# Peptides against a protein of PDB entry 8RAJ: the designs that were tried, part 9

Target 1, 54 residues: chain A of PDB entry 8RAJ
Amino acid sequence: LPAENEDPDKAVVDLHRSPPKTKDPDLTPSGIIAKVKAGDMTQETARELLLAMR

## One batch from the design tools (peptide; aimed at target 1 P29 L51 R54)

Design b2_p15_2_s4 (made by RFdiffusion4, then SolubleMPNN; from b2_p15_2, 5 letters changed)
Fold by OpenDDE base, seed 5:
Structure b2_p15_2_s4 (fold): chain B 54 residues (1-54), chain A 15 residues (1-15)
Amino acid sequence: as target 1 above (54 residues)
Amino acid sequence: SMEAERALEELDKMP
């Protein structure tokens, strides 16, 4: 069975951790919106992340 | 950030 390469580098965005200034496109405001549109993030979690970046 | 504010406005328009 092909090992599903669960990339463990899905950085669990700890909501209590200051948003890393990482160049991670997934942690940009646009990346957050893209995740919500894809169904990969809840609107609530996205709101909390975006408020912390405001 | 201004980008985060624009993203919040987009989020508020989502069903």
Scores: peptide ipSAE 0.662, ipTM 0.929, DockQ to the pose 0.711
OpenDDE base, seeds 1, 2, 3, 4: peptide ipSAE 0.662, 0.661, 0.661, 0.662; ipTM 0.929, 0.929, 0.929, 0.929; seeds 1, 2, 4 fail the geometry check

Design b2_p15_3 (made by RFdiffusion4)
Pose (drawn by RFdiffusion4):
Structure b2_p15_3 (pose): chain A 54 residues (1-54), chain P 15 residues (1-15)
Amino acid sequence: as target 1 above (54 residues)
Amino acid sequence: EVTMEELEALAKEAE
């Protein structure tokens, strides 16, 4: 509900920003398996990263 | 579904 909303002319275009990056671009396969064994990553995401590294 | 055996095999390929 638009109580006290911004101007109707599409002012203040500075919203919807993404959070900072929390990823590393390169890893060892042993490190991928270790992340799964630690419960810190799903087998889905781990397999996706290994398919990019093989 | 991805198994641990399949994931470990894939990891050996990647090494």

Design b2_p15_3_s1 (made by RFdiffusion4, then SolubleMPNN; from b2_p15_3 with E1P A9E K12Q)
Fold by OpenDDE base, seed 3:
Structure b2_p15_3_s1 (fold): chain B 54 residues (1-54), chain A 15 residues (1-15)
Amino acid sequence: as target 1 above (54 residues)
Amino acid sequence: PVTMEELEELAQEAE
């Protein structure tokens, strides 16, 4: 009997897996920018946060 | 002094 070793472990790396949507709009890069524009965050604090996310 | 333009650039790099 030919053992058809179908290796089922082609993990199709779904390259289209959207990055986990950070549920907190306030902690996204765009959310940080929005807070600065609203006057709810200093530019210095925003810079530190954005650099820490990189 | 941090500019708004610098923050917008850093935000694009962090996305």
Scores: peptide ipSAE 0.672, ipTM 0.928, DockQ to the pose 0.686
OpenDDE base, seeds 1, 2, 4, 5: peptide ipSAE 0.656, 0.654, 0.672, 0.659; ipTM 0.927, 0.927, 0.929, 0.926

Design b2_p15_3_s2 (made by RFdiffusion4, then SolubleMPNN; from b2_p15_3 with E1M K12E)
Fold by OpenDDE base, seed 3:
Structure b2_p15_3_s2 (fold): chain B 54 residues (1-54), chain A 15 residues (1-15)
Amino acid sequence: as target 1 above (54 residues)
Amino acid sequence: MVTMEELEALAEEAE
């Protein structure tokens, strides 16, 4: 009995799938650090926000 | 003066 090995469908990784918007990335500790590194937030403001999350 | 190192440490404590 020949079992037809027809190809595993290459799961086309849809590169256009936007990540799930489940939380504002800008309000995470890592998002705050990223904003400071981008120049979109002052170090002082970032410190206050991070201390408020503690 | 706030350093990036201080901020990274505070971010790790807040995760």
Scores: peptide ipSAE 0.657, ipTM 0.926, DockQ to the pose 0.627
OpenDDE base, seeds 1, 2, 4, 5: peptide ipSAE 0.655, 0.656, 0.651, 0.656; ipTM 0.926, 0.926, 0.925, 0.926

Design b2_p15_3_s3 (made by RFdiffusion4, then SolubleMPNN; from b2_p15_3 with E1M K12A E15A)
Fold by OpenDDE base, seed 3:
Structure b2_p15_3_s3 (fold): chain B 54 residues (1-54), chain A 15 residues (1-15)
Amino acid sequence: as target 1 above (54 residues)
Amino acid sequence: MVTMEELEALAAEAA
């Protein structure tokens, strides 16, 4: 039986899609800690931010 | 050196 070459429907990546307006969520104290634990923020930056929030 | 314990304390104060 000839294998029907189903051409994979190439998902046309619309290059003109406006980047989602990611509202940068306001960093909460808990959010800052979470970012440090995830490796997305340095401990020094976190310290500065947390001190500024007091 | 900044510790995670220090950061957690600062976060608690800022909350």
Scores: peptide ipSAE 0.668, ipTM 0.930, DockQ to the pose 0.762
OpenDDE base, seeds 1, 2, 4, 5: peptide ipSAE 0.642, 0.650, 0.646, 0.651; ipTM 0.926, 0.926, 0.927, 0.926

Design b2_p15_3_s4 (made by RFdiffusion4, then SolubleMPNN; from b2_p15_3 with E1M A9E)
Fold by OpenDDE base, seed 1:
Structure b2_p15_3_s4 (fold): chain B 54 residues (1-54), chain A 15 residues (1-15)
Amino acid sequence: as target 1 above (54 residues)
Amino acid sequence: MVTMEELEELAKEAE
């Protein structure tokens, strides 16, 4: 019975996928507040970040 | 407990 050779050609990791230019959204004070309001950041983490920017 | 008001004040001071 022929062993099903799993086709190795489907694992083309596109090494040329430019990392998404996630412009790291400049963690502006207003951007931090927006993330907290969206539920994407905790209030404690936001406080620590805002205090570090002072 | 951190409030949204405290965060908005801190954000204004960090600008």
Scores: peptide ipSAE 0.654, ipTM 0.926, DockQ to the pose 0.831
OpenDDE base, seeds 2, 3, 4, 5: peptide ipSAE 0.642, 0.643, 0.653, 0.638; ipTM 0.923, 0.923, 0.925, 0.923

Design b2_p15_4 (made by RFdiffusion4)
Pose (drawn by RFdiffusion4):
Structure b2_p15_4 (pose): chain A 54 residues (1-54), chain P 15 residues (1-15)
Amino acid sequence: as target 1 above (54 residues)
Amino acid sequence: TAEAEAALEELAAMP
């Protein structure tokens, strides 16, 4: 509900910003398997990263 | 890489 909402002319275009990056671009396959064994990553995401590195 | 292929096989074998 638009109680005390911004102006109707589409002012203040500075919202919807994403959070900072929390990823590394390069890893060892051993490190991928270690992350799964530690429970810190899913087999889905781990397999996706290994398909990019093979 | 051969290492990544071996790691995919190991991951497929995991519960």

Design b2_p15_4_s1 (made by RFdiffusion4, then SolubleMPNN; from b2_p15_4 with T1S A6E A12D)
Fold by OpenDDE base, seed 5:
Structure b2_p15_4_s1 (fold): chain B 54 residues (1-54), chain A 15 residues (1-15)
Amino acid sequence: as target 1 above (54 residues)
Amino acid sequence: SAEAEEALEELDAMP
């Protein structure tokens, strides 16, 4: 059986939702930077997220 | 947060 590509539930960061207290490594400052470096997030979206977390 | 500020500095250093 081909491994079902579990589409990793790409945490749709709703910019209008209070940042979830998610221990999700993907929503940490370092995780955001890693997504930008990977091309998975724009610099603009990363900036807005980080500004909300400071 | 301090971690978010450091990440903003890293982001602003990106081309």
Scores: peptide ipSAE 0.659, ipTM 0.928, DockQ to the pose 0.726
OpenDDE base, seeds 1, 2, 3, 4: peptide ipSAE 0.658, 0.658, 0.659, 0.659; ipTM 0.928, 0.928, 0.929, 0.929; seed 1 fails the geometry check

Design b2_p15_4_s2 (made by RFdiffusion4, then SolubleMPNN; from b2_p15_4, 4 letters changed)
Fold by OpenDDE base, seed 5:
Structure b2_p15_4_s2 (fold): chain B 54 residues (1-54), chain A 15 residues (1-15)
Amino acid sequence: as target 1 above (54 residues)
Amino acid sequence: SPEAERALEELDAMP
């Protein structure tokens, strides 16, 4: 059986969730920028997240 | 956070 590429749980960025105190590299300021550069996040969503973290 | 501010500056520099 081909290994189901379980897409690693794309941390559902709930904009209504308090900014996760999670050491999730995907939700750090640098991780957010990396997602935008990869095309995995819009600049608008990234801006809202970063503004909530400032 | 100062890290978020730097990331906002980087985001604003994106086309």
Scores: peptide ipSAE 0.665, ipTM 0.930, DockQ to the pose 0.699
OpenDDE base, seeds 1, 2, 3, 4: peptide ipSAE 0.665, 0.664, 0.664, 0.664; ipTM 0.930, 0.931, 0.931, 0.930; seed 2 fails the geometry check

Design b2_p15_4_s3 (made by RFdiffusion4, then SolubleMPNN; from b2_p15_4, 4 letters changed)
Fold by OpenDDE base, seed 1:
Structure b2_p15_4_s3 (fold): chain B 54 residues (1-54), chain A 15 residues (1-15)
Amino acid sequence: as target 1 above (54 residues)
Amino acid sequence: SPEAEEALEELDAMP
């Protein structure tokens, strides 16, 4: 059975529940910035994520 | 991560 739909649009990045997996392209530093630019992530959430990756 | 530091600088430059 194809694993239908990890809906890429529903990666609710909860910093407290799921640490950023470095293998998720949407959770890379560049992927985080891309989500902020798209309006899919707040600047505050992006800041917290990036600080945790520093 | 140096990539995270660069991304923080880009984020802080956003309006």
Scores: peptide ipSAE 0.660, ipTM 0.929, DockQ to the pose 0.667
OpenDDE base, seeds 2, 3, 4, 5: peptide ipSAE 0.658, 0.659, 0.660, 0.660; ipTM 0.929, 0.929, 0.929, 0.929; seed 2 fails the geometry check

Design b2_p15_4_s4 (made by RFdiffusion4, then SolubleMPNN; from b2_p15_4, 4 letters changed)
Fold by OpenDDE base, seed 1:
Structure b2_p15_4_s4 (fold): chain B 54 residues (1-54), chain A 15 residues (1-15)
Amino acid sequence: as target 1 above (54 residues)
Amino acid sequence: SAAAERALEELDAMP
């Protein structure tokens, strides 16, 4: 399926399969924190993402 | 990343 149909709000970032695209504003450190605050990401997933970006 | 470190500190401060 062409990547053009990934609903940007539903992109399940599999940390083990896809390195976080540093170009995605939703996967910036600030974007991750914003998603956690919005309830769109778990604190655990956010921690794993941020640790991988450290 | 210094930005990731600050975000981890903010995350660890969340209830």
Scores: peptide ipSAE 0.673, ipTM 0.933, DockQ to the pose 0.686
OpenDDE base, seeds 2, 3, 4, 5: peptide ipSAE 0.673, 0.673, 0.673, 0.672; ipTM 0.934, 0.934, 0.934, 0.933; seeds 2, 4 fail the geometry check

Design b2_p15_5 (made by RFdiffusion4)
Pose (drawn by RFdiffusion4):
Structure b2_p15_5 (pose): chain A 54 residues (1-54), chain P 15 residues (1-15)
Amino acid sequence: as target 1 above (54 residues)
Amino acid sequence: DEEMEELEELAEEAE
């Protein structure tokens, strides 16, 4: 509900920003398996990263 | 178990 909303002319275009990056671009396969064994990553995401490294 | 074996095999290929 638009109580006290911004101007109707599409002012203040500085919203919807993404959070900072929390990823590394390069890893060992052994490190991928270790992340799964630790419960810190799903087999889905781990397999996706290994398909990019093989 | 099967899926984990396949993931280990894939990791060996990647090495």

Design b2_p15_5_s1 (made by RFdiffusion4, then SolubleMPNN; from b2_p15_5 with E2K E9R E12K)
Fold by OpenDDE base, seed 3:
Structure b2_p15_5_s1 (fold): chain B 54 residues (1-54), chain A 15 residues (1-15)
Amino acid sequence: as target 1 above (54 residues)
Amino acid sequence: DKEMEELERLAKEAE
């Protein structure tokens, strides 16, 4: 089986494993919205992240 | 979409 190169750059942000790094541009409120618009994040995950930042 | 408007509101409140 070809090793599906699961692109390790898809950091599945496990909400349970890592506190949101407030310095990750990908995890800023604006970055989260951009990921949802790109289809790289679900609306549910985005909602949970944004609520956790409040 | 109302869902995206909710997310944009939550994003603005998290800034």
Scores: peptide ipSAE 0.638, ipTM 0.923, DockQ to the pose 0.678
OpenDDE base, seeds 1, 2, 4, 5: peptide ipSAE 0.635, 0.633, 0.635, 0.635; ipTM 0.924, 0.923, 0.924, 0.923; seed 2 fails the geometry check

Design b2_p15_5_s2 (made by RFdiffusion4, then SolubleMPNN; from b2_p15_5 with E9R E15A)
Fold by OpenDDE base, seed 4:
Structure b2_p15_5_s2 (fold): chain B 54 residues (1-54), chain A 15 residues (1-15)
Amino acid sequence: as target 1 above (54 residues)
Amino acid sequence: DEEMEELERLAEEAA
């Protein structure tokens, strides 16, 4: 079966994974908020990410 | 939405 291209943009940000060295624009504070508003991230995950960035 | 306002504040503080 062809590997379904799991859309790499849906990478569940594992908070326990070393921050990707790539400045993923989706991991900026504004990018996190945009994902929540789009329904692509839970508010809980967003809160944890944003708190870890402070 | 108070929950979204909290996240927006946290995003501003993290920027």
Scores: peptide ipSAE 0.636, ipTM 0.923, DockQ to the pose 0.670
OpenDDE base, seeds 1, 2, 3, 5: peptide ipSAE 0.636, 0.636, 0.636, 0.634; ipTM 0.923, 0.923, 0.923, 0.923

Design b2_p15_5_s3 (made by RFdiffusion4, then SolubleMPNN; from b2_p15_5 with E5K E9R E15A)
Fold by OpenDDE base, seed 3:
Structure b2_p15_5_s3 (fold): chain B 54 residues (1-54), chain A 15 residues (1-15)
Amino acid sequence: as target 1 above (54 residues)
Amino acid sequence: DEEMKELERLAEEAA
């Protein structure tokens, strides 16, 4: 399997590794939606993040 | 897209 070049500069939001920093503008509810629309985040990850923010 | 609408609702509830 080609090593998915996980661009090390793309912060993989791993909910299990680090709690989302509430001050990250990219991890606001609106920022999460924007990332999904841009193809930079999966819907599953977005769902988990948004549910955890409630 | 119904999946995107679900996420948008969740985002509104989380804001």
Scores: peptide ipSAE 0.641, ipTM 0.925, DockQ to the pose 0.662
OpenDDE base, seeds 1, 2, 4, 5: peptide ipSAE 0.640, 0.641, 0.641, 0.640; ipTM 0.925, 0.925, 0.925, 0.925

Design b2_p15_5_s4 (made by RFdiffusion4, then SolubleMPNN; from b2_p15_5, 4 letters changed)
Fold by OpenDDE base, seed 5:
Structure b2_p15_5_s4 (fold): chain B 54 residues (1-54), chain A 15 residues (1-15)
Amino acid sequence: as target 1 above (54 residues)
Amino acid sequence: SKEMEELERLAEEAA
């Protein structure tokens, strides 16, 4: 059975792509903060994402 | 940190 181990971590957030209306909880403002706190996202990337959501 | 406080503010503004 192909375990589609879609490594969720490789969501190359193309910052230049229209913010996917992905209801991805990981891309919510709170989810972004959580990733930074966990060390899974840089503060710089988080800043860019949050500014793009505004 | 001051940087985290800034991010939390930006997150609140984006929500």
Scores: peptide ipSAE 0.639, ipTM 0.925, DockQ to the pose 0.646
OpenDDE base, seeds 1, 2, 3, 4: peptide ipSAE 0.633, 0.637, 0.636, 0.635; ipTM 0.924, 0.924, 0.925, 0.925

Design b2_p15_6 (made by RFdiffusion4)
Pose (drawn by RFdiffusion4):
Structure b2_p15_6 (pose): chain A 54 residues (1-54), chain P 15 residues (1-15)
Amino acid sequence: as target 1 above (54 residues)
Amino acid sequence: ELEEQIAELEELVEE
């Protein structure tokens, strides 16, 4: 509900910003398996990363 | 289940 909303002319275009990056671009396969064994990553995401590294 | 998932990942690493 637009109580005390911003101007109707589409002012203040500085919203919807993403959070900072929390990833590394390169890893060892052994490190991928270790992340799954530790419960810190799903088999789905781990397999996706290994398909990009093979 | 976790052992099967790890085996699949190891097979993939072998490729």

Design b2_p15_6_s1 (made by RFdiffusion4, then SolubleMPNN; from b2_p15_6, 6 letters changed)
Fold by OpenDDE base, seed 5:
Structure b2_p15_6_s1 (fold): chain B 54 residues (1-54), chain A 15 residues (1-15)
Amino acid sequence: as target 1 above (54 residues)
Amino acid sequence: DLEAQIEELRALVAE
């Protein structure tokens, strides 16, 4: 069975560990919107990320 | 536009 490459680089956005890299497409406003709309991110987490972008 | 994206994100997290 091909090992499902569980890419462990689903960057658990540890809001405590590193400021959002401005180059991470997942941490852009568009990336956050896409994740929230897909149900992959809570509104609470999205709000915290938006506050950290100020 | 980045400002428009931030505004859309603000609306989305306010609902």
Scores: peptide ipSAE 0.591, ipTM 0.903, DockQ to the pose 0.218
OpenDDE base, seeds 1, 2, 3, 4: peptide ipSAE 0.583, 0.589, 0.590, 0.586; ipTM 0.903, 0.903, 0.903, 0.903

Design b2_p15_6_s2 (made by RFdiffusion4, then SolubleMPNN; from b2_p15_6, 4 letters changed)
Fold by OpenDDE base, seed 3:
Structure b2_p15_6_s2 (fold): chain B 54 residues (1-54), chain A 15 residues (1-15)
Amino acid sequence: as target 1 above (54 residues)
Amino acid sequence: DLEKKIAELEELVAE
């Protein structure tokens, strides 16, 4: 059986994709910190994302 | 601001 359990809600943050002009609340500085606190994002990934916004 | 959020992230590393 093809494991069709690619959970489509895991937005693979393609770091190589041009930042979508969508104000994705999950990609705001506050959203990134919230994901780290929730254990949904690694601190290294959060650091890279925040530094890329600088 | 972004810099305060970077600092907040760095504080979370140290715990």
Scores: peptide ipSAE 0.419, ipTM 0.836, DockQ to the pose 0.157
OpenDDE base, seeds 1, 2, 4, 5: peptide ipSAE 0.417, 0.411, 0.418, 0.418; ipTM 0.835, 0.834, 0.836, 0.835

Design b2_p15_6_s3 (made by RFdiffusion4, then SolubleMPNN; from b2_p15_6, 5 letters changed)
Fold by OpenDDE base, seed 5:
Structure b2_p15_6_s3 (fold): chain B 54 residues (1-54), chain A 15 residues (1-15)
Amino acid sequence: as target 1 above (54 residues)
Amino acid sequence: ALDEAIAELERLVAE
């Protein structure tokens, strides 16, 4: 079985976690939109994250 | 950046 390289750097977006102060490119506004476009994030989750950054 | 991302998300929902 090919080990799916689950990229350990897939930041589990904990919706209950304080908005990451991390320069994580995956959790920037642009990174969130990129995940939605890739089908890796729902529009609903992206909306909640973006609104929590406001 | 944030407002642009919100606007882009709204566009993607409308497609």
Scores: peptide ipSAE 0.568, ipTM 0.892, DockQ to the pose 0.148
OpenDDE base, seeds 1, 2, 3, 4: peptide ipSAE 0.565, 0.567, 0.567, 0.567; ipTM 0.890, 0.892, 0.892, 0.892

Design b2_p15_6_s4 (made by RFdiffusion4, then SolubleMPNN; from b2_p15_6, 4 letters changed)
Fold by OpenDDE base, seed 5:
Structure b2_p15_6_s4 (fold): chain B 54 residues (1-54), chain A 15 residues (1-15)
Amino acid sequence: as target 1 above (54 residues)
Amino acid sequence: ELEEKIEELEKLVAE
């Protein structure tokens, strides 16, 4: 069986991409905080994303 | 809420 290389979809959060209209759990305020707590996102990037949602 | 998550982030920066 071919190992499905599930390339971990590193949703490269392109700060310049309009927030997806899709309920991407990774781009919710809670998802952003979860990524910071996991060490998967910098606090600076998280701040910029959260501020862009205002 | 967005504002609650901003506050939570600010707290994580101060720790």
Scores: peptide ipSAE 0.471, ipTM 0.855, DockQ to the pose 0.154
OpenDDE base, seeds 1, 2, 3, 4: peptide ipSAE 0.466, 0.465, 0.468, 0.465; ipTM 0.852, 0.852, 0.853, 0.852

Design b2_p15_7 (made by RFdiffusion4; failed a check: a repeat of another design)
Pose (drawn by RFdiffusion4):
Structure b2_p15_7 (pose): chain A 54 residues (1-54), chain P 15 residues (1-15)
Amino acid sequence: as target 1 above (54 residues)
Amino acid sequence: EEEEMEELEELAEEA
């Protein structure tokens, strides 16, 4: 509900910003398997990363 | 689940 909302002319275009990056671009396959064995990553995401490295 | 983990390990060997 638009109580005390911004101006109707589409002012203040500085919202919707994403959070900072929390990823590494390069890893060992052994490190991928270790992340799954530690419960820190799903087999889905791990397989996706290995398909990009093979 | 075990089979899937084995397949993931095989895939890691290919990398």

Design b2_p15_7_s1 (made by RFdiffusion4, then SolubleMPNN; from b2_p15_7 with E1M E6R E10R)
Fold by OpenDDE base, seed 4:
Structure b2_p15_7_s1 (fold): chain B 54 residues (1-54), chain A 15 residues (1-15)
Amino acid sequence: as target 1 above (54 residues)
Amino acid sequence: MEEEMRELERLAEEA
C-alpha cells in the first residue's frame, strides 16, 4: 500500500485564504486553543489566527 | 509559557 504522503502543506492554515465556509470546529477560537494545548499548533500561529478573527 | 497561554485564552474569548 503506498504510504499516502500526507502533504505537510495541508497543515498550514493559509491566513490569506477566505475562511472555509464550513464551520471547521478546529478553526473556532476554542478549537485553536485545544490544538495549542495538544501540541498540534504553535502559539504563534494560534495568535495570528485569533487576531484575524477579531 | 503559562503567561503566553493566558494571552491566547484572552484573545480566544475576545474573538
Scores: peptide ipSAE 0.594, ipTM 0.903, DockQ to the pose 0.666
OpenDDE base, seeds 1, 2, 3, 5: peptide ipSAE 0.592, 0.591, 0.592, 0.592; ipTM 0.903, 0.901, 0.902, 0.902

Design b2_p15_7_s2 (made by RFdiffusion4, then SolubleMPNN; from b2_p15_7, 4 letters changed)
Fold by OpenDDE base, seed 4:
Structure b2_p15_7_s2 (fold): chain B 54 residues (1-54), chain A 15 residues (1-15)
Amino acid sequence: as target 1 above (54 residues)
Amino acid sequence: DEERMRELEELAKEA
């Protein structure tokens, strides 16, 4: 059985892509902070996202 | 780093 290496498509939040009009709960300010606390996002990426939302 | 987390939480309140 081929092990499908499902490369976890780490949704690289393309900061140059218009924010999805979808209220992605994971891209809210609170969702960003939650991802950093979980270790699922770097502080650098979180800072850039939060600054772009101001 | 707890200081860096506080800075992010402040930015998140202003967003």
Scores: peptide ipSAE 0.597, ipTM 0.909, DockQ to the pose 0.660
OpenDDE base, seeds 1, 2, 3, 5: peptide ipSAE 0.591, 0.588, 0.588, 0.588; ipTM 0.909, 0.908, 0.908, 0.908

Design b2_p15_7_s3 (made by RFdiffusion4, then SolubleMPNN; from b2_p15_7 with E6R E13A)
Fold by OpenDDE base, seed 3:
Structure b2_p15_7_s3 (fold): chain B 54 residues (1-54), chain A 15 residues (1-15)
Amino acid sequence: as target 1 above (54 residues)
Amino acid sequence: EEEEMRELEELAAEA
């Protein structure tokens, strides 16, 4: 089985982890949309993140 | 795909 090198530097956004106190530009609403468009985030994860920001 | 992206863009505008 090819080890799917899940790039360990792809920050798996653990929704149960306290939001990083750093404004991650990649976790802004616009940054989330950009990641989905790039194929770097699933629509489901994006929806959960965006709903948690409301 | 395009409809689902519009829904996400709406959610992103409300956040």
Scores: peptide ipSAE 0.593, ipTM 0.906, DockQ to the pose 0.662
OpenDDE base, seeds 1, 2, 4, 5: peptide ipSAE 0.592, 0.591, 0.592, 0.591; ipTM 0.906, 0.905, 0.905, 0.905

Design b2_p15_7_s4 (made by RFdiffusion4, then SolubleMPNN; from b2_p15_7 with E1S E2A E10R)
Fold by OpenDDE base, seed 5:
Structure b2_p15_7_s4 (fold): chain B 54 residues (1-54), chain A 15 residues (1-15)
Amino acid sequence: as target 1 above (54 residues)
Amino acid sequence: SAEEMEELERLAEEA
């Protein structure tokens, strides 16, 4: 059975790419906050992402 | 910081 190890680390959010309308739950405002709280994202990166969504 | 997290939560509500 191919374990789809979608390497979660390859969400290289290209901050210069127009925010993909990715219904990726990990790129929602709430998903970003959850990643910061988990220690999986820096506050700086989260701030930049949230400002780019505004 | 807890204050920095509160700023992020505010930005997430405004997004």
Scores: peptide ipSAE 0.597, ipTM 0.909, DockQ to the pose 0.618
OpenDDE base, seeds 1, 2, 3, 4: peptide ipSAE 0.592, 0.590, 0.596, 0.592; ipTM 0.908, 0.907, 0.909, 0.908

Design b2_p15_8_s1 (made by RFdiffusion4, then SolubleMPNN; its pose is not in this set)
Fold by OpenDDE base, seed 5:
Parts: structure tokens; C-alpha cells; sequence
Structure b2_p15_8_s1 (fold): chain B 54 residues (1-54), chain A 15 residues (1-15)
């Protein structure tokens, strides 16, 4: 069976860590909204992240 | 202020 490459680099967004200024499209405001729409992020977590970015 | 984050908060409230 091909080992499912669980990409371990699902950056655990530590809410207590300063949002990495990473060009990670998944951590942009648009990327956060996309994750919520996909069901991959809660509205609560998205709100906290976006509030920290404003 | 990040105007993209503010717009995303407004979009989030509509989901």
C-alpha cells in the first residue's frame, strides 16, 4: 500500500504564536476564508486569526 | 490595520 504521505507540515497554527509572516497562501485572509468554506477551519479559529492580523 | 483581514472578517460573518 503506498504510504499516504501525511505531509507533517500541516503547520499547527499555534494561536499563541505570532502569525508567521510566511507567504503561505493558507495563512492569508483569503486562505483562511477558503479553509472555513471547505470545512477545514472553524469560524471561531478563523475569527481569532483574522483579528490578530488586523 | 490590515484592510484584507477586515474584509475577511466581514465575509466570515456572512458564512
Amino acid sequence: as target 1 above (54 residues)
Amino acid sequence: ANPEAERALEELDKL
Scores: peptide ipSAE 0.664, ipTM 0.929, DockQ to the pose 0.678
OpenDDE base, seeds 1, 2, 3, 4: peptide ipSAE 0.659, 0.663, 0.664, 0.659; ipTM 0.929, 0.929, 0.929, 0.929

Design b2_p15_8_s2 (made by RFdiffusion4, then SolubleMPNN; its pose is not in this set)
Fold by OpenDDE base, seed 1:
Structure b2_p15_8_s2 (fold): chain B 54 residues (1-54), chain A 15 residues (1-15)
Amino acid sequence: as target 1 above (54 residues)
Amino acid sequence: MNPEAVEALEELDSL
């Protein structure tokens, strides 16, 4: 039975790869304001989120 | 304090 040599080199998660800064553009202060202007978020919800980020 | 959140609150009050 051929031993499946699983190449161990494929499991090197480069921990030095800065996680993609998925700055969720939707959760930035500017993204929140953009959603309010688009009508996708209420001013009240935006205020609560921004106050929590202060 | 996040200064961007403070600025966004001021903008929000102007909408």
Scores: peptide ipSAE 0.662, ipTM 0.930, DockQ to the pose 0.669
OpenDDE base, seeds 2, 3, 4, 5: peptide ipSAE 0.650, 0.650, 0.662, 0.662; ipTM 0.928, 0.928, 0.929, 0.929

Design b2_p15_8_s3 (made by RFdiffusion4, then SolubleMPNN; its pose is not in this set)
Fold by OpenDDE base, seed 1:
Structure b2_p15_8_s3 (fold): chain B 54 residues (1-54), chain A 15 residues (1-15)
Amino acid sequence: as target 1 above (54 residues)
Amino acid sequence: MNPEADRALEELDSL
């Protein structure tokens, strides 16, 4: 049975691919404030997250 | 220090 040559070229994770700039807008200081204003986050949780980013 | 986080804390205290 011919050994399936798995082409090794598909495993090149381009380390120079700019990390997806998924700055999750929800994890930015402005995104946190937006969630609080929307009622999707408590002021206390927002405070803890923002203090950890300081 | 993240000046964006500092500004967001000030905004949060004003809500």
Scores: peptide ipSAE 0.670, ipTM 0.929, DockQ to the pose 0.700
OpenDDE base, seeds 2, 3, 4, 5: peptide ipSAE 0.658, 0.658, 0.657, 0.658; ipTM 0.927, 0.927, 0.927, 0.927

